# Ledger of designs, part 60: peptides against a protein of PDB entry 7QUU

Target 1, 43 residues: chain A of PDB entry 7QUU
Amino acid sequence: DAVEPSVEKEYKKIISFRDTVFEGKHQQFLVPNNVRLKFLRDR

## One batch from the design tools (peptide; made by RFdiffusion4, then SolubleMPNN)

Design b2_p29_4_s2
Fold by OpenDDE base, seed 3:
Formats: structure tokens, sequence, C-alpha cells
Structure b2_p29_4_s2 (fold): chain B 43 residues (1-43), chain A 29 residues (1-29)
């Protein structure tokens, strides 16, 4: 099934954050505020 | 290390979403 655009956008943020952390562009303990997992939280 | 970064990411994503570690692993792999 096709992923909804809004969900896909958040997945891209997760992947971007992962890559940034693994590349050492951010401190390991730093979680950027622009990375949010809104779709994974209960409504 | 990459291992430490991965474990940290799983912890953060699990905490933020309320999802299990296993579910987060499937999301980030």
Amino acid sequence: as target 1 above (43 residues)
Amino acid sequence: SAREDREFLIDILSEHSGKSREEILKIIE
C-alpha cells in the first residue's frame, strides 16, 4: 500500500536524523527539534 | 560508534513514539 504523503514526510525526517547521527553531524545526545514522530503517537 | 548511535536512536524513537524497540528497528532499518 502507498504511504500517505504526510507519513512519508515524517519517515524522511527519521531517516535524515539517523543518517545525520551516524555521520557524526550531530552529537549523539542531541535530538533536533525539527525531527518529530507525530504520526507514531496516539491521538 | 555506529553501534552506540544506533542504540541511542532506538531509545529516543521508542521514547518519543511509545513504540517498542522492535517496532522502531523495523522503521529505521
Scores: peptide ipSAE 0.070, ipTM 0.542, DockQ to the pose 0.043
Fold by OpenDDE base, seed 2:
Structure b2_p29_4_s2 (fold): chain B 43 residues (1-43), chain A 29 residues (1-29)
Amino acid sequence: as target 1 above (43 residues)
Amino acid sequence: SAREDREFLIDILSEHSGKSREEILKIIE
């Protein structure tokens, strides 16, 4: 089934961060805590 | 490479969410 809206929102944050890094607009490669998916942290 | 890192990230998101790669690609499109 479709990804839950809350999970989708977190995915978009991670992808936005990735794109910023790959565009050379960000110096850090570690995903910030506020961007990371909650269920990934709980594993 | 940046391309390999992107593909790796998609694979990780798919694996951890239990969603298909295609579904993840739709979110990031």
Scores: peptide ipSAE 0.087, ipTM 0.587, DockQ to the pose 0.043; fails the geometry check
Fold by OpenDDE base, seed 4:
Parts: sequence; structure tokens; C-alpha cells
Structure b2_p29_4_s2 (fold): chain B 43 residues (1-43), chain A 29 residues (1-29)
Amino acid sequence: as target 1 above (43 residues)
Amino acid sequence: SAREDREFLIDILSEHSGKSREEILKIIE
């Protein structure tokens, strides 16, 4: 499924935040790239 | 604000990881 550019942009922010937050941590935190975030669709 | 964005992102991270908010907060503390 094609993700809208606006949704993808916001999703990238979440991934960037995740990576920053968990940098240097060994805790696994996986968010699949194909997950369409419902709350971003209606923005 | 940066504070609101952080709170929002913690909620989303909790939801998408299956971890509790408390667990996310503990990891980033």
C-alpha cells in the first residue's frame, strides 16, 4: 500500500525519535516500516 | 512544543512496540 507523503514524513520523525531515544541501548525496539499509522492518516 | 512532541512520541512508541508507557519512560530515563 502506498503511504501518503505526509504520513511518511511523520512516520520518519517517529523512527528518528526512536533511533535517538534508543541510541546506545541494547533494548530492541522495532516498528515495521509498512505500518500505516491511523492517527496520521486523518491529519 | 518540544515537551508536547516528546509526550506524543512516547505514547506512539508505547503503542507500536507493545511496551507500556512506563516501560518506555524507564528506557529513556
Scores: peptide ipSAE 0.051, ipTM 0.502, DockQ to the pose 0.113
Fold by OpenDDE base, seed 5:
Structure b2_p29_4_s2 (fold): chain B 43 residues (1-43), chain A 29 residues (1-29)
Amino acid sequence: as target 1 above (43 residues)
Amino acid sequence: SAREDREFLIDILSEHSGKSREEILKIIE
């Protein structure tokens, strides 16, 4: 199934956040509480 | 592994956003 564009956008923010932490920048990204990234459980 | 990646993301998102682990779990599950 195709991932909704909004969910894909928030997933990219999470990856960017991870990379920022590894770079030691400690930048924060906000993910809205109404977004559900359930596909991450099966990947 | 998928499990390790998920747990890593939960821990990092919780620690650096100021949200609780439980709140992050509610977002991604």
Scores: peptide ipSAE 0.050, ipTM 0.471, DockQ to the pose 0.071

Design b2_p29_4_s3
Fold by OpenDDE base, seed 2:
Structure b2_p29_4_s3 (fold): chain B 43 residues (1-43), chain A 29 residues (1-29)
Amino acid sequence: as target 1 above (43 residues)
Amino acid sequence: SAREDREFLIDVLSEHSGKSRKEIEKIID
């Protein structure tokens, strides 16, 4: 699946963002509104 | 806390997948 690598990359960013928030590192980033996690929709 | 971590994950994944929060809960559990 050609979409899988890109979707996986975005998923990893989400996890990193979560960890940053709860570890108090204050290095947040904005998840774009148009990002969609296809691998979750396929489940 | 573990509760807050889980809630955050459900919130973001639901927002960016088109699935309901209930559906996401079943996927990550």
Scores: peptide ipSAE 0.102, ipTM 0.576, DockQ to the pose 0.041
Fold by OpenDDE base, seed 5:
Structure b2_p29_4_s3 (fold): chain B 43 residues (1-43), chain A 29 residues (1-29)
Amino acid sequence: as target 1 above (43 residues)
Amino acid sequence: SAREDREFLIDVLSEHSGKSRKEIEKIID
C-alpha cells in the first residue's frame, strides 16, 4: 500500500492524456514545472 | 481540438524530458 513517486504519477497522467487525445477526446491536465519525466528522458 | 491537444502534449513532454519536439513526436507515434 505504498505511495507512488511523483514522477511516476505524472507519467501516468501524461499517458492517460495522450490516450484521450488520440481517441478524439479533449482532456487536459496540469504538470508541475519541477517534475522531470525520467521515463521519457531515458528513451 | 485534437491538434491543439497534441501540440500541448508535445510541449509538455519536451519541456519535462529535455528532448526536442522531433524526438517526442517519434516517441508518441
Scores: peptide ipSAE 0.108, ipTM 0.595, DockQ to the pose 0.047
Fold by OpenDDE base, seed 4:
Structure b2_p29_4_s3 (fold): chain B 43 residues (1-43), chain A 29 residues (1-29)
Amino acid sequence: as target 1 above (43 residues)
Amino acid sequence: SAREDREFLIDVLSEHSGKSRKEIEKIID
């Protein structure tokens, strides 16, 4: 898929979050409330 | 459970995108 770098970066954050929370392979991180997922907002 | 995980993910994505839960469900399905 042709995805612009900025959108891909946001998507990777979502995937990383999923893998951290659900697979437990990485230490969990908290997403601050002021962080916005541009990838999802722009869709 | 898988259901709980899905609901949790929907909550987080909805909160951080401004989209409704229903819209998020369509995206992740």
Scores: peptide ipSAE 0.104, ipTM 0.579, DockQ to the pose 0.041; fails the geometry check
Fold by OpenDDE base, seed 1:
Formats: sequence, C-alpha cells, structure tokens
Structure b2_p29_4_s3 (fold): chain B 43 residues (1-43), chain A 29 residues (1-29)
Amino acid sequence: as target 1 above (43 residues)
Amino acid sequence: SAREDREFLIDVLSEHSGKSRKEIEKIID
C-alpha cells in the first residue's frame, strides 16, 4: 500500500531522533511531552 | 549497549504514541 507523505515525514523524524541519540551521543534523555509521534499512533 | 538502546527507544515510542511496549516491539522489529 502507498505510504502517505505526512506519515513518511513522521517516520523520518523518528529515525532522525534515534540516530541523534544512539549513533552520536549515545546518551539517554527524557523526551518532552509535547513531542508527537503521529506515525505510530496511526498504525 | 544495543540492548539498552533498544529498551530506551521502546520506552520513548510507547510513551509518545500511547501504544503498549508490545505493540511498539512489533513496529520496530
């Protein structure tokens, strides 16, 4: 099935977040409550 | 470690999606 552009954008944000935390800094931190992961909620 | 990173990611994604850890595991695996 086709992936909606808006869904793809949210997915890319998740990947970027993961890479920032784990590939570079390798430091765990609390994510602000106002962060929205629409991609995951839609699934 | 890779295990610790995975667990952290599951925690974050679960918290910010409203989904259970089990559901998140199915998504990221």
Scores: peptide ipSAE 0.109, ipTM 0.589, DockQ to the pose 0.045

Design b2_p29_4_s4
Fold by OpenDDE base, seed 3:
Structure b2_p29_4_s4 (fold): chain B 43 residues (1-43), chain A 29 residues (1-29)
Amino acid sequence: as target 1 above (43 residues)
Amino acid sequence: SAKEDIEFLIDILSEHSGKSKEEIRKIIE
């Protein structure tokens, strides 16, 4: 099944966010509370 | 573990989007 362009765009943002939250081999970072994920909220 | 990483990601995405964890889980799994 083909993935819709909008869904693919959001998926890429999720992955980018993951990469920001995790560094190296499973090191976790705290994300500031003021950071909002509008791309998920807009759904 | 990968499972723990996914659960952590779900928690953060839920908190920062206002969506339930179940909704986020459906999006990424």
Scores: peptide ipSAE 0.104, ipTM 0.586, DockQ to the pose 0.047
Fold by OpenDDE base, seed 4:
Structure b2_p29_4_s4 (fold): chain B 43 residues (1-43), chain A 29 residues (1-29)
Amino acid sequence: as target 1 above (43 residues)
Amino acid sequence: SAKEDIEFLIDILSEHSGKSKEEIRKIIE
């Protein structure tokens, strides 16, 4: 699905945070992309 | 801790979606 630039930017921030926090520290969990996009589109 | 990090992530996702933290937790945990 098409995502507005501002929404995509927020999505990337969340992913960047996740990757930074869990890198070498914790078991990484996967959040489905469709769920993330839905969260942001609903704003 | 891992628990604190997960809770912080849940907080962010809840804020961005307008959904409750409990709803977010059920999806990602």
Scores: peptide ipSAE 0.094, ipTM 0.560, DockQ to the pose 0.076
Fold by OpenDDE base, seed 5:
Order: structure tokens, then C-alpha cells, then sequence
Structure b2_p29_4_s4 (fold): chain B 43 residues (1-43), chain A 29 residues (1-29)
């Protein structure tokens, strides 16, 4: 039924990241290369 | 398109996590 809290938290971060990466009509913009997505690294 | 968007997202997530694109695809798809 419900997704595990850890997995749900990770998905929320992914969605937030998606919304940050795209603006307007899904146009991509630059994400700083120094950003590290540790929530995916540990999985 | 949605397909192009998700492929770009996979690329960025892979790049910024150190995981392979295939590993990222398994996580988000």
C-alpha cells in the first residue's frame, strides 16, 4: 500500500529536483556541477 | 516530450549521484 518513508522521501526529492531542473514548458536549465544527490548515492 | 525529459533527468541524477543511468532508471521507473 503505502510506500516506505525512506523511499517516499527520496521520490519527493526527485520530484522537487525535476521541478527545479525544468522551467516553463519543460525547458532544462543548468544545475551546478558541485551539487551532490546523496539521497540516491546511498541507495 | 515526457520521454526526453525523463532521459535528461536520468542523466542528471546519474551524474550527480555517481550511479549508472541504469541504476537510476530502476529507482525512478
Amino acid sequence: as target 1 above (43 residues)
Amino acid sequence: SAKEDIEFLIDILSEHSGKSKEEIRKIIE
Scores: peptide ipSAE 0.102, ipTM 0.585, DockQ to the pose 0.047
Fold by OpenDDE base, seed 1:
Structure b2_p29_4_s4 (fold): chain B 43 residues (1-43), chain A 29 residues (1-29)
Amino acid sequence: as target 1 above (43 residues)
Amino acid sequence: SAKEDIEFLIDILSEHSGKSKEEIRKIIE
């Protein structure tokens, strides 16, 4: 399916964030409360 | 599992964006 460039850009940021939250395959890390995801809030 | 990972991600993204979990789910699923 076609994805508009702006949506794709946001998705890439989500993936990058995921990779920071997860180590290896299944280890999860807590994200500090002061970290904000502005790009998602703009949607 | 992949399902558990996605649900965790939704929780974090919802909390840190101010959006509802349902809104986040529509974006990433």
Scores: peptide ipSAE 0.105, ipTM 0.590, DockQ to the pose 0.049

Design b2_p29_5_s1 (from b2_p29_5, 18 letters changed)
Fold by OpenDDE base, seed 4:
Structure b2_p29_5_s1 (fold): chain B 43 residues (1-43), chain A 29 residues (1-29)
Amino acid sequence: as target 1 above (43 residues)
Amino acid sequence: ESIKLLELALEKGLISNDVYLELLKNKIK
């Protein structure tokens, strides 16, 4: 399935960010421990 | 596909790195 170029560009950014986090090269996001994961559950 | 949502949440700063890693490990199991 052909992913639109705009969407693919966004995914590449997400993947790059993920990889940077996994490599320990990115600072931890200061996110409250009680993160509202509701939006991930409702989908 | 559910992993992509976790990645997006991480990118947007909606979840911490530690929460992302924990959820990812649980999804892979």
Scores: peptide ipSAE 0.034, ipTM 0.459, DockQ to the pose 0.061
Fold by OpenDDE base, seed 2:
Structure b2_p29_5_s1 (fold): chain B 43 residues (1-43), chain A 29 residues (1-29)
Amino acid sequence: as target 1 above (43 residues)
Amino acid sequence: ESIKLLELALEKGLISNDVYLELLKNKIK
């Protein structure tokens, strides 16, 4: 199925954000380092 | 698809950078 243009646009933002994190150019979110979303672990 | 969920969670601030990297490493292994 073709990804809807709106969804693709959001994915590009997510990927860009990820890449910035990998480059060490983005600050860590003020989220505790122990916070793990259960649904992410189960997938 | 599971990686996309991690990326979304990171972008939305639902997980820290360290948590994201840890979970990503676990998914790649």
Scores: peptide ipSAE 0.045, ipTM 0.456, DockQ to the pose 0.067; fails the geometry check
Fold by OpenDDE base, seed 3:
Structure b2_p29_5_s1 (fold): chain B 43 residues (1-43), chain A 29 residues (1-29)
Amino acid sequence: as target 1 above (43 residues)
Amino acid sequence: ESIKLLELALEKGLISNDVYLELLKNKIK
């Protein structure tokens, strides 16, 4: 199945972000882990 | 699909880098 161009574009951003994290070049988030994980569980 | 959800959560700042790396490591094992 052909992936929609819009979906592919957003996925490429996610992959780029991941790669930046693996390279140790991504800045730390100011939001604590417990707060962020709670937000994920509430949805 | 489960890895894609972790990548999305990381990209949106919903999990930390350390949590993402730990969860990814556990999925590869």
Scores: peptide ipSAE 0.034, ipTM 0.452, DockQ to the pose 0.054
Fold by OpenDDE base, seed 5:
Structure b2_p29_5_s1 (fold): chain B 43 residues (1-43), chain A 29 residues (1-29)
Amino acid sequence: as target 1 above (43 residues)
Amino acid sequence: ESIKLLELALEKGLISNDVYLELLKNKIK
C-alpha cells in the first residue's frame, strides 16, 4: 500500500534524528527501541 | 502518532513485531 505523504514525512524525521544522534548509523539494532519509539509516542 | 506511522515503522524495521503489537493495543484502547 502507498504510504501517505504525511506519514512518510514523519518517518523521514525519525530516520534523520536517528542518523544524526547516532552519527550516521543506519542499522536498526544500533538504536534502542525506547529512543526510536519516542517519535511514535509523540504523534 | 498514527497507526499508519507504526505500520511504516514496522515495514522499514524501525520497530519489532512485538513492539508494534503493544503500541497498536494501546492505541485502540
Scores: peptide ipSAE 0.033, ipTM 0.444, DockQ to the pose 0.048; fails the geometry check

Design b2_p29_5_s2 (from b2_p29_5, 14 letters changed)
Fold by OpenDDE base, seed 5:
Structure b2_p29_5_s2 (fold): chain B 43 residues (1-43), chain A 29 residues (1-29)
Amino acid sequence: as target 1 above (43 residues)
Amino acid sequence: EDIKLLELMLEKGYISNETYLELLKNKIK
């Protein structure tokens, strides 16, 4: 199995984080409503 | 703002410096 580059692995983590934050399920830290990854959401 | 969230994730150690810089470059394009 080809090992994915570290950046690609972290990109998947960011997408997962985005989804949990938008759903209000991320509990590690509070993200203000005006602070969102809109450019990643549109992808 | 998108950059503010990236900075927060970097500060919390959720993403690496390399990932932060790559995403920032893509935002500036």
Scores: peptide ipSAE 0.062, ipTM 0.566, DockQ to the pose 0.082
Fold by OpenDDE base, seed 4:
Parts: structure tokens; sequence; C-alpha cells
Structure b2_p29_5_s2 (fold): chain B 43 residues (1-43), chain A 29 residues (1-29)
């Protein structure tokens, strides 16, 4: 589905966050181990 | 749960309200 350009601009940030969380490298806050953005892996 | 992570990202200012709602809509489909 088409995503609005304003939303698409934030995808890099979301993906970067996801990757740091999955790798346990996020420095700003703790993310519970059971919380993931698996549905964004295909985007 | 993916929705809980979106809520956390929204709370922490990583994503806008618009992005949150769009991603939530796509997740619910």
Amino acid sequence: as target 1 above (43 residues)
Amino acid sequence: EDIKLLELMLEKGYISNETYLELLKNKIK
C-alpha cells in the first residue's frame, strides 16, 4: 500500500531503532525483549 | 508485540502521531 511521503521519511529512523533494539545496542532507553517490530522487516 | 513497540516509540518521540497511526492501520489490515 502507498504510504504518505511524510510517514516514509521516518522509516529510516524506525528501521535504525529496530536494528539497535534487536542487537541490544540501544543507548537511550530499555526495550522489553518481547517487544519487536517484526512487521517492518519487509519494508 | 509490534503495537507495544510503536506505542513506546511514540511516547519517546521516535515517531510522529501520523507515522504511528499509519503503521497501526497497516498492522491491523
Scores: peptide ipSAE 0.065, ipTM 0.558, DockQ to the pose 0.078
Fold by OpenDDE base, seed 1:
Structure b2_p29_5_s2 (fold): chain B 43 residues (1-43), chain A 29 residues (1-29)
Amino acid sequence: as target 1 above (43 residues)
Amino acid sequence: EDIKLLELMLEKGYISNETYLELLKNKIK
């Protein structure tokens, strides 16, 4: 499937956010442990 | 839940409205 360039540019942020959440290092807000982005793991 | 994470990212300004809608469409497929 084709992904729009504007969307592709934001994948880096999504992965960074995910990793920060999983490591419990996010400083701005808490993310519940049951909230995960499994469909983007390979990006 | 992946959709709740997208909603949180949208609320916090990590992703645009356009990106949210695109990822939501892809998740529903």
Scores: peptide ipSAE 0.068, ipTM 0.577, DockQ to the pose 0.077
Fold by OpenDDE base, seed 3:
Structure b2_p29_5_s2 (fold): chain B 43 residues (1-43), chain A 29 residues (1-29)
Amino acid sequence: as target 1 above (43 residues)
Amino acid sequence: EDIKLLELMLEKGYISNETYLELLKNKIK
């Protein structure tokens, strides 16, 4: 579906957060191993 | 469980309320 331009600008933050969590660099964030944003693509 | 990660990001201030609501809307569609 179409994403508004204001939301698109925040994708880099979302991707950076997700990737850092999965790399174990932000262990202070309690994220379950099965939690991820599958509908967001790396850009 | 994309919603739980969105909720965490909202709580930590990584995304705005507007962004959260828009992504949630797209998930429900």
Scores: peptide ipSAE 0.066, ipTM 0.563, DockQ to the pose 0.077

Design b2_p29_5_s3 (from b2_p29_5, 16 letters changed)
Fold by OpenDDE base, seed 4:
Structure b2_p29_5_s3 (fold): chain B 43 residues (1-43), chain A 29 residues (1-29)
Amino acid sequence: as target 1 above (43 residues)
Amino acid sequence: EDIKILEEMLKRGYISNEVYLELLSNRIE
């Protein structure tokens, strides 16, 4: 399925922000695969 | 807390209101 470039970019920003900005400051939360798939398909 | 991370992402414009609500709902369920 084709994913809109803007949606993919937004998801990458979420992961990058979680993994780098909050590293060592907050407990990182996991994004489940079902949420990822929903994010990419429904937006 | 995971919710604090989401709140900060929303505040900084990394995620939209819709994405925030979706992720929040998933964490509560």
Scores: peptide ipSAE 0.032, ipTM 0.462, DockQ to the pose 0.146; fails the geometry check
Fold by OpenDDE base, seed 5:
Order: sequence, then C-alpha cells, then structure tokens
Structure b2_p29_5_s3 (fold): chain B 43 residues (1-43), chain A 29 residues (1-29)
Amino acid sequence: as target 1 above (43 residues)
Amino acid sequence: EDIKILEEMLKRGYISNEVYLELLSNRIE
C-alpha cells in the first residue's frame, strides 16, 4: 500500500527533530520500524 | 527535559504506551 506523501513528510520531520535533540546524549533512542508503520497507518 | 519529548510523541501517537515505557526503562537502567 502506498503511503500519503504528507504523512511520510511529517514522520521524517519528527525523526529529524528526535535525532537533533538527542544527538550527543548518553542514551539516544530509536523509533522501532513497527512504530513507524503504525504511525503511517493511523493517519 | 528528554522525557517531555517522549510524552509529546506519545500524545501525538508517534509511539505506543509499550514503546514509551520501554524507552523510559532503558533510560533509567
């Protein structure tokens, strides 16, 4: 199934924000792939 | 605070309750 471009763009923005804010932190976290897929499906 | 970012992600549906709790547990190991 194709993902709407606007939803994918929003997800990329939040991931970019996450990576910027947590850069250099002792315990940087990653969003799991299943969470990404759920985010895209719920919109 | 980093926890506020996780709370906002949870509020907006970017992460589930399970993921939120897992990430918190990892940060306080």
Scores: peptide ipSAE 0.036, ipTM 0.443, DockQ to the pose 0.165
Fold by OpenDDE base, seed 1:
Structure b2_p29_5_s3 (fold): chain B 43 residues (1-43), chain A 29 residues (1-29)
Amino acid sequence: as target 1 above (43 residues)
Amino acid sequence: EDIKILEEMLKRGYISNEVYLELLSNRIE
């Protein structure tokens, strides 16, 4: 189905993360506070 | 492998639960 613009944005970040990790860099990234949520299983 | 990446992103708080679930669903569907 259709992907929301916000999801597409996050997907691009995931791809960037993947590429960074697979290149052996595995750097930490800045994470906006509004993106952080607790795990579903811990609710 | 991609699922592990999503899990890592979720664990580190880079993506929300909602975004994680939607991306996961898009991969399954």
Scores: peptide ipSAE 0.048, ipTM 0.526, DockQ to the pose 0.049
Fold by OpenDDE base, seed 2:
Structure b2_p29_5_s3 (fold): chain B 43 residues (1-43), chain A 29 residues (1-29)
Amino acid sequence: as target 1 above (43 residues)
Amino acid sequence: EDIKILEEMLKRGYISNEVYLELLSNRIE
């Protein structure tokens, strides 16, 4: 199934939040694009 | 809704317990 646009939008919000919280504090966790897309499709 | 996504990421092993808890803590603040 194709990635639902609404789910993609919510994921981007979480990543943005992560970046804001961890920038300068913690090493950012990285999720490759293919893994991200798989997660979104599996959700 | 965002929390549910984090829960699923944790469940599927995309993020660690530590990262999950840290994100939750900062979200509540």
Scores: peptide ipSAE 0.043, ipTM 0.503, DockQ to the pose 0.138

Design b2_p29_5_s4 (from b2_p29_5, 15 letters changed)
Fold by OpenDDE base, seed 3:
Structure b2_p29_5_s4 (fold): chain B 43 residues (1-43), chain A 29 residues (1-29)
Amino acid sequence: as target 1 above (43 residues)
Amino acid sequence: DDIKLLELMLKKGYISEETYLELLKNKIK
């Protein structure tokens, strides 16, 4: 389905946040190791 | 649980409610 351009722009934020959290750069965020966004592609 | 991270990001102000709802919709499909 079509995604709004504003939402598409925020995908990069989501991917960046996910990657940095898993890299331990954002340890203040309590994210379980099994949390994933499998429905999102890297952008 | 894909939505847990989205809920956290929404709570922290990293994403808009629009983004959260759109991605949630896509997850439910």
Scores: peptide ipSAE 0.109, ipTM 0.649, DockQ to the pose 0.080
Fold by OpenDDE base, seed 1:
Structure b2_p29_5_s4 (fold): chain B 43 residues (1-43), chain A 29 residues (1-29)
Amino acid sequence: as target 1 above (43 residues)
Amino acid sequence: DDIKLLELMLKKGYISEETYLELLKNKIK
């Protein structure tokens, strides 16, 4: 499926956010352990 | 809960509404 370039850039941002949150390195806010992105795992 | 995380990101201004809606559409597939 075709994805708009602006949205694709934010996909990468979401993956980066997830990884920093999982590692406890995000400074803005914490994501609870029961809240995770699974459907974008392979991006 | 993927949708809950997207809602949190949208609420915090981390992602655009366009991105939220696109990801929501893809999650429902």
Scores: peptide ipSAE 0.109, ipTM 0.640, DockQ to the pose 0.077
Fold by OpenDDE base, seed 4:
Structure b2_p29_5_s4 (fold): chain B 43 residues (1-43), chain A 29 residues (1-29)
Amino acid sequence: as target 1 above (43 residues)
Amino acid sequence: DDIKLLELMLKKGYISEETYLELLKNKIK
């Protein structure tokens, strides 16, 4: 399905966030260890 | 819990409501 360009930009941001959180490198806010994005992938 | 993470990101203003709803739709289907 078509996704709005604004949303697509945020997909990339979320994926980047996920990866940095998994590596313990994100500084913006704390994410509980049991909370992870598994279904989100690059498009 | 993927939805819980999206809710947290939405609450913190890291993502828009539009993005949250689109990702939620994709998770459900």
Scores: peptide ipSAE 0.106, ipTM 0.633, DockQ to the pose 0.077
Fold by OpenDDE base, seed 2:
Structure b2_p29_5_s4 (fold): chain B 43 residues (1-43), chain A 29 residues (1-29)
Amino acid sequence: as target 1 above (43 residues)
Amino acid sequence: DDIKLLELMLKKGYISEETYLELLKNKIK
């Protein structure tokens, strides 16, 4: 089904953040080593 | 795991609850 524009905007934000998440660093918080967006790697 | 990361993002206000639930639904599929 269609994704709401607000949600799609955040999807793009998450995709843009993906490489940073894999590195475990962000401006707001540190990502623990055992926590990764593995399901977005091929998206 | 990916669910724990989504929970962290939600907790920190990085994503909305709507986005969290949509991503969670897509992960469960």
Scores: peptide ipSAE 0.109, ipTM 0.634, DockQ to the pose 0.079

Design b2_p29_6_s1 (from b2_p29_6, 11 letters changed)
Fold by OpenDDE base, seed 5:
Structure b2_p29_6_s1 (fold): chain B 43 residues (1-43), chain A 29 residues (1-29)
Amino acid sequence: as target 1 above (43 residues)
Amino acid sequence: MPLLSKEEQEKKFEEFLEYLKKIKERLKK
């Protein structure tokens, strides 16, 4: 089944947010190391 | 915005990861 374009767009936004947080561009969120490891596992 | 505690941030990121997993399952179909 073709992934609905809406679901793909939502996924891309979530990944973009994750990457921005890891790059420290979102200074509003101090990501704990344990959470970062979970983000890496869920790739 | 008030700075979230480390624990509050961790909780929000766990919720975020759970949401991400649900989306990934939809993307695999």
Scores: peptide ipSAE 0.058, ipTM 0.480, DockQ to the pose 0.465; fails the geometry check
Fold by OpenDDE base, seed 2:
Structure b2_p29_6_s1 (fold): chain B 43 residues (1-43), chain A 29 residues (1-29)
Amino acid sequence: as target 1 above (43 residues)
Amino acid sequence: MPLLSKEEQEKKFEEFLEYLKKIKERLKK
């Protein structure tokens, strides 16, 4: 399924948010282990 | 950057969840 360019852009924002906030590259958010969104881990 | 307060973290997380919900609804259409 060709992800619409707009949807791909939004997905990239989600991944960027994950990396920035949840994976602690900037330690901005202390994410509890139970809040780790599984759907963000598989890609 | 300074650590966000608990309240700021919760707010940012809720904003993120609402954003994910919006994306989910777009993917269904």
Scores: peptide ipSAE 0.045, ipTM 0.443, DockQ to the pose 0.299
Fold by OpenDDE base, seed 4:
Parts: structure tokens; C-alpha cells; sequence
Structure b2_p29_6_s1 (fold): chain B 43 residues (1-43), chain A 29 residues (1-29)
């Protein structure tokens, strides 16, 4: 099924967040080492 | 703005993960 444009926009934000966290540039949240970011995976 | 405590940050992160879960379910449709 085609992803609705609104859902795709939110998905892009999630990917951007993932990349920021993985680069160590995210300062808003402490990411615990035990947290598996499975929701941030690309399809 | 006062910095959030470690506990408050962890709580906010869990709330964010729950939000991501809701979006993920929308992406399956």
C-alpha cells in the first residue's frame, strides 16, 4: 500500500532523529544503552 | 529552561518511543 504523504513526513522525522542520536548530536534525551531503537529502523 | 533530571529524560524518551510505536503501526497500513 502507498504510504500517505503525512505518514511519510513523520517517518522522515524519525529517520532524522535516528541519525542525530547515532551521531551523538542529540542533546534532548538521554538514550540508555539498553534501549533498542527498533522503531527508528528503515524498511 | 532548567535541565531535566536523568529520570525525567528517561521518562520523556519512553513517551517518545510510544509515539514512534504509534507511527510504526500507521506505516504498516
Amino acid sequence: as target 1 above (43 residues)
Amino acid sequence: MPLLSKEEQEKKFEEFLEYLKKIKERLKK
Scores: peptide ipSAE 0.047, ipTM 0.461, DockQ to the pose 0.378
Fold by OpenDDE base, seed 1:
Structure b2_p29_6_s1 (fold): chain B 43 residues (1-43), chain A 29 residues (1-29)
Amino acid sequence: as target 1 above (43 residues)
Amino acid sequence: MPLLSKEEQEKKFEEFLEYLKKIKERLKK
Protein backbone atom coordinates (compact mmCIF):
# COMPACT_ATOMS: atom_id res chain seq x y z
CA ASP B 1 0.00 0.00 0.00
CA ALA B 2 1.43 3.36 -1.08
CA VAL B 3 1.40 6.16 1.50
CA GLU B 4 -1.32 8.61 0.52
CA PRO B 5 0.03 11.68 -1.33
CA SER B 6 -1.55 13.82 1.42
CA VAL B 7 0.80 12.35 4.08
CA GLU B 8 3.90 13.02 1.97
CA LYS B 9 2.73 16.60 1.32
CA GLU B 10 2.27 17.23 5.06
CA TYR B 11 5.71 15.71 5.82
CA LYS B 12 7.34 18.08 3.31
CA LYS B 13 5.62 21.03 5.03
CA ILE B 14 7.12 19.96 8.39
CA ILE B 15 10.62 19.81 6.85
CA SER B 16 10.11 23.25 5.28
CA PHE B 17 9.00 24.60 8.67
CA ARG B 18 12.09 23.11 10.36
CA ASP B 19 14.42 24.77 7.87
CA THR B 20 12.63 28.12 8.28
CA VAL B 21 12.86 27.96 12.11
CA PHE B 22 16.53 26.89 12.15
CA GLU B 23 17.42 29.69 9.70
CA GLY B 24 16.01 32.15 12.29
CA LYS B 25 13.14 33.20 9.99
CA HIS B 26 10.41 31.98 12.37
CA GLN B 27 9.63 32.42 16.08
CA GLN B 28 10.04 29.52 18.49
CA PHE B 29 6.75 27.68 19.27
CA LEU B 30 4.88 29.53 16.48
CA VAL B 31 3.52 26.80 14.20
CA PRO B 32 1.63 28.08 11.12
CA ASN B 33 -1.63 26.29 10.27
CA ASN B 34 -0.25 25.17 6.88
CA VAL B 35 2.39 22.89 8.53
CA ARG B 36 -0.04 21.11 10.90
CA LEU B 37 -0.45 17.38 10.25
CA LYS B 38 -4.19 16.80 9.78
CA PHE B 39 -3.94 13.01 9.33
CA LEU B 40 -2.89 12.60 13.00
CA ARG B 41 -6.21 14.16 14.15
CA ASP B 42 -8.35 11.63 12.27
CA ARG B 43 -7.11 8.80 14.52
CA MET A 1 8.62 27.78 30.21
CA PRO A 2 12.38 27.87 29.71
CA LEU A 3 13.40 28.71 26.15
CA LEU A 4 15.10 25.74 24.54
CA SER A 5 18.43 26.39 22.84
CA LYS A 6 18.53 26.05 19.06
CA GLU A 7 20.47 22.80 19.51
CA GLU A 8 17.93 21.34 21.96
CA GLN A 9 15.07 22.39 19.67
CA GLU A 10 16.79 20.73 16.69
CA LYS A 11 17.30 17.51 18.68
CA LYS A 12 13.64 17.37 19.75
CA PHE A 13 12.52 18.15 16.20
CA GLU A 14 14.62 15.30 14.77
CA GLU A 15 13.06 12.95 17.35
CA PHE A 16 9.64 14.17 16.18
CA LEU A 17 10.55 13.57 12.51
CA GLU A 18 11.66 10.04 13.39
CA TYR A 19 8.29 9.51 15.11
CA LEU A 20 6.52 10.75 11.94
CA LYS A 21 8.54 8.24 9.85
CA LYS A 22 7.35 5.43 12.16
CA ILE A 23 3.75 6.62 11.77
CA LYS A 24 4.21 6.76 7.97
CA GLU A 25 5.42 3.15 7.95
CA ARG A 26 2.42 2.11 10.08
CA LEU A 27 0.08 3.81 7.56
CA LYS A 28 1.58 1.70 4.73
CA LYS A 29 0.39 -1.50 6.47
Scores: peptide ipSAE 0.071, ipTM 0.502, DockQ to the pose 0.107

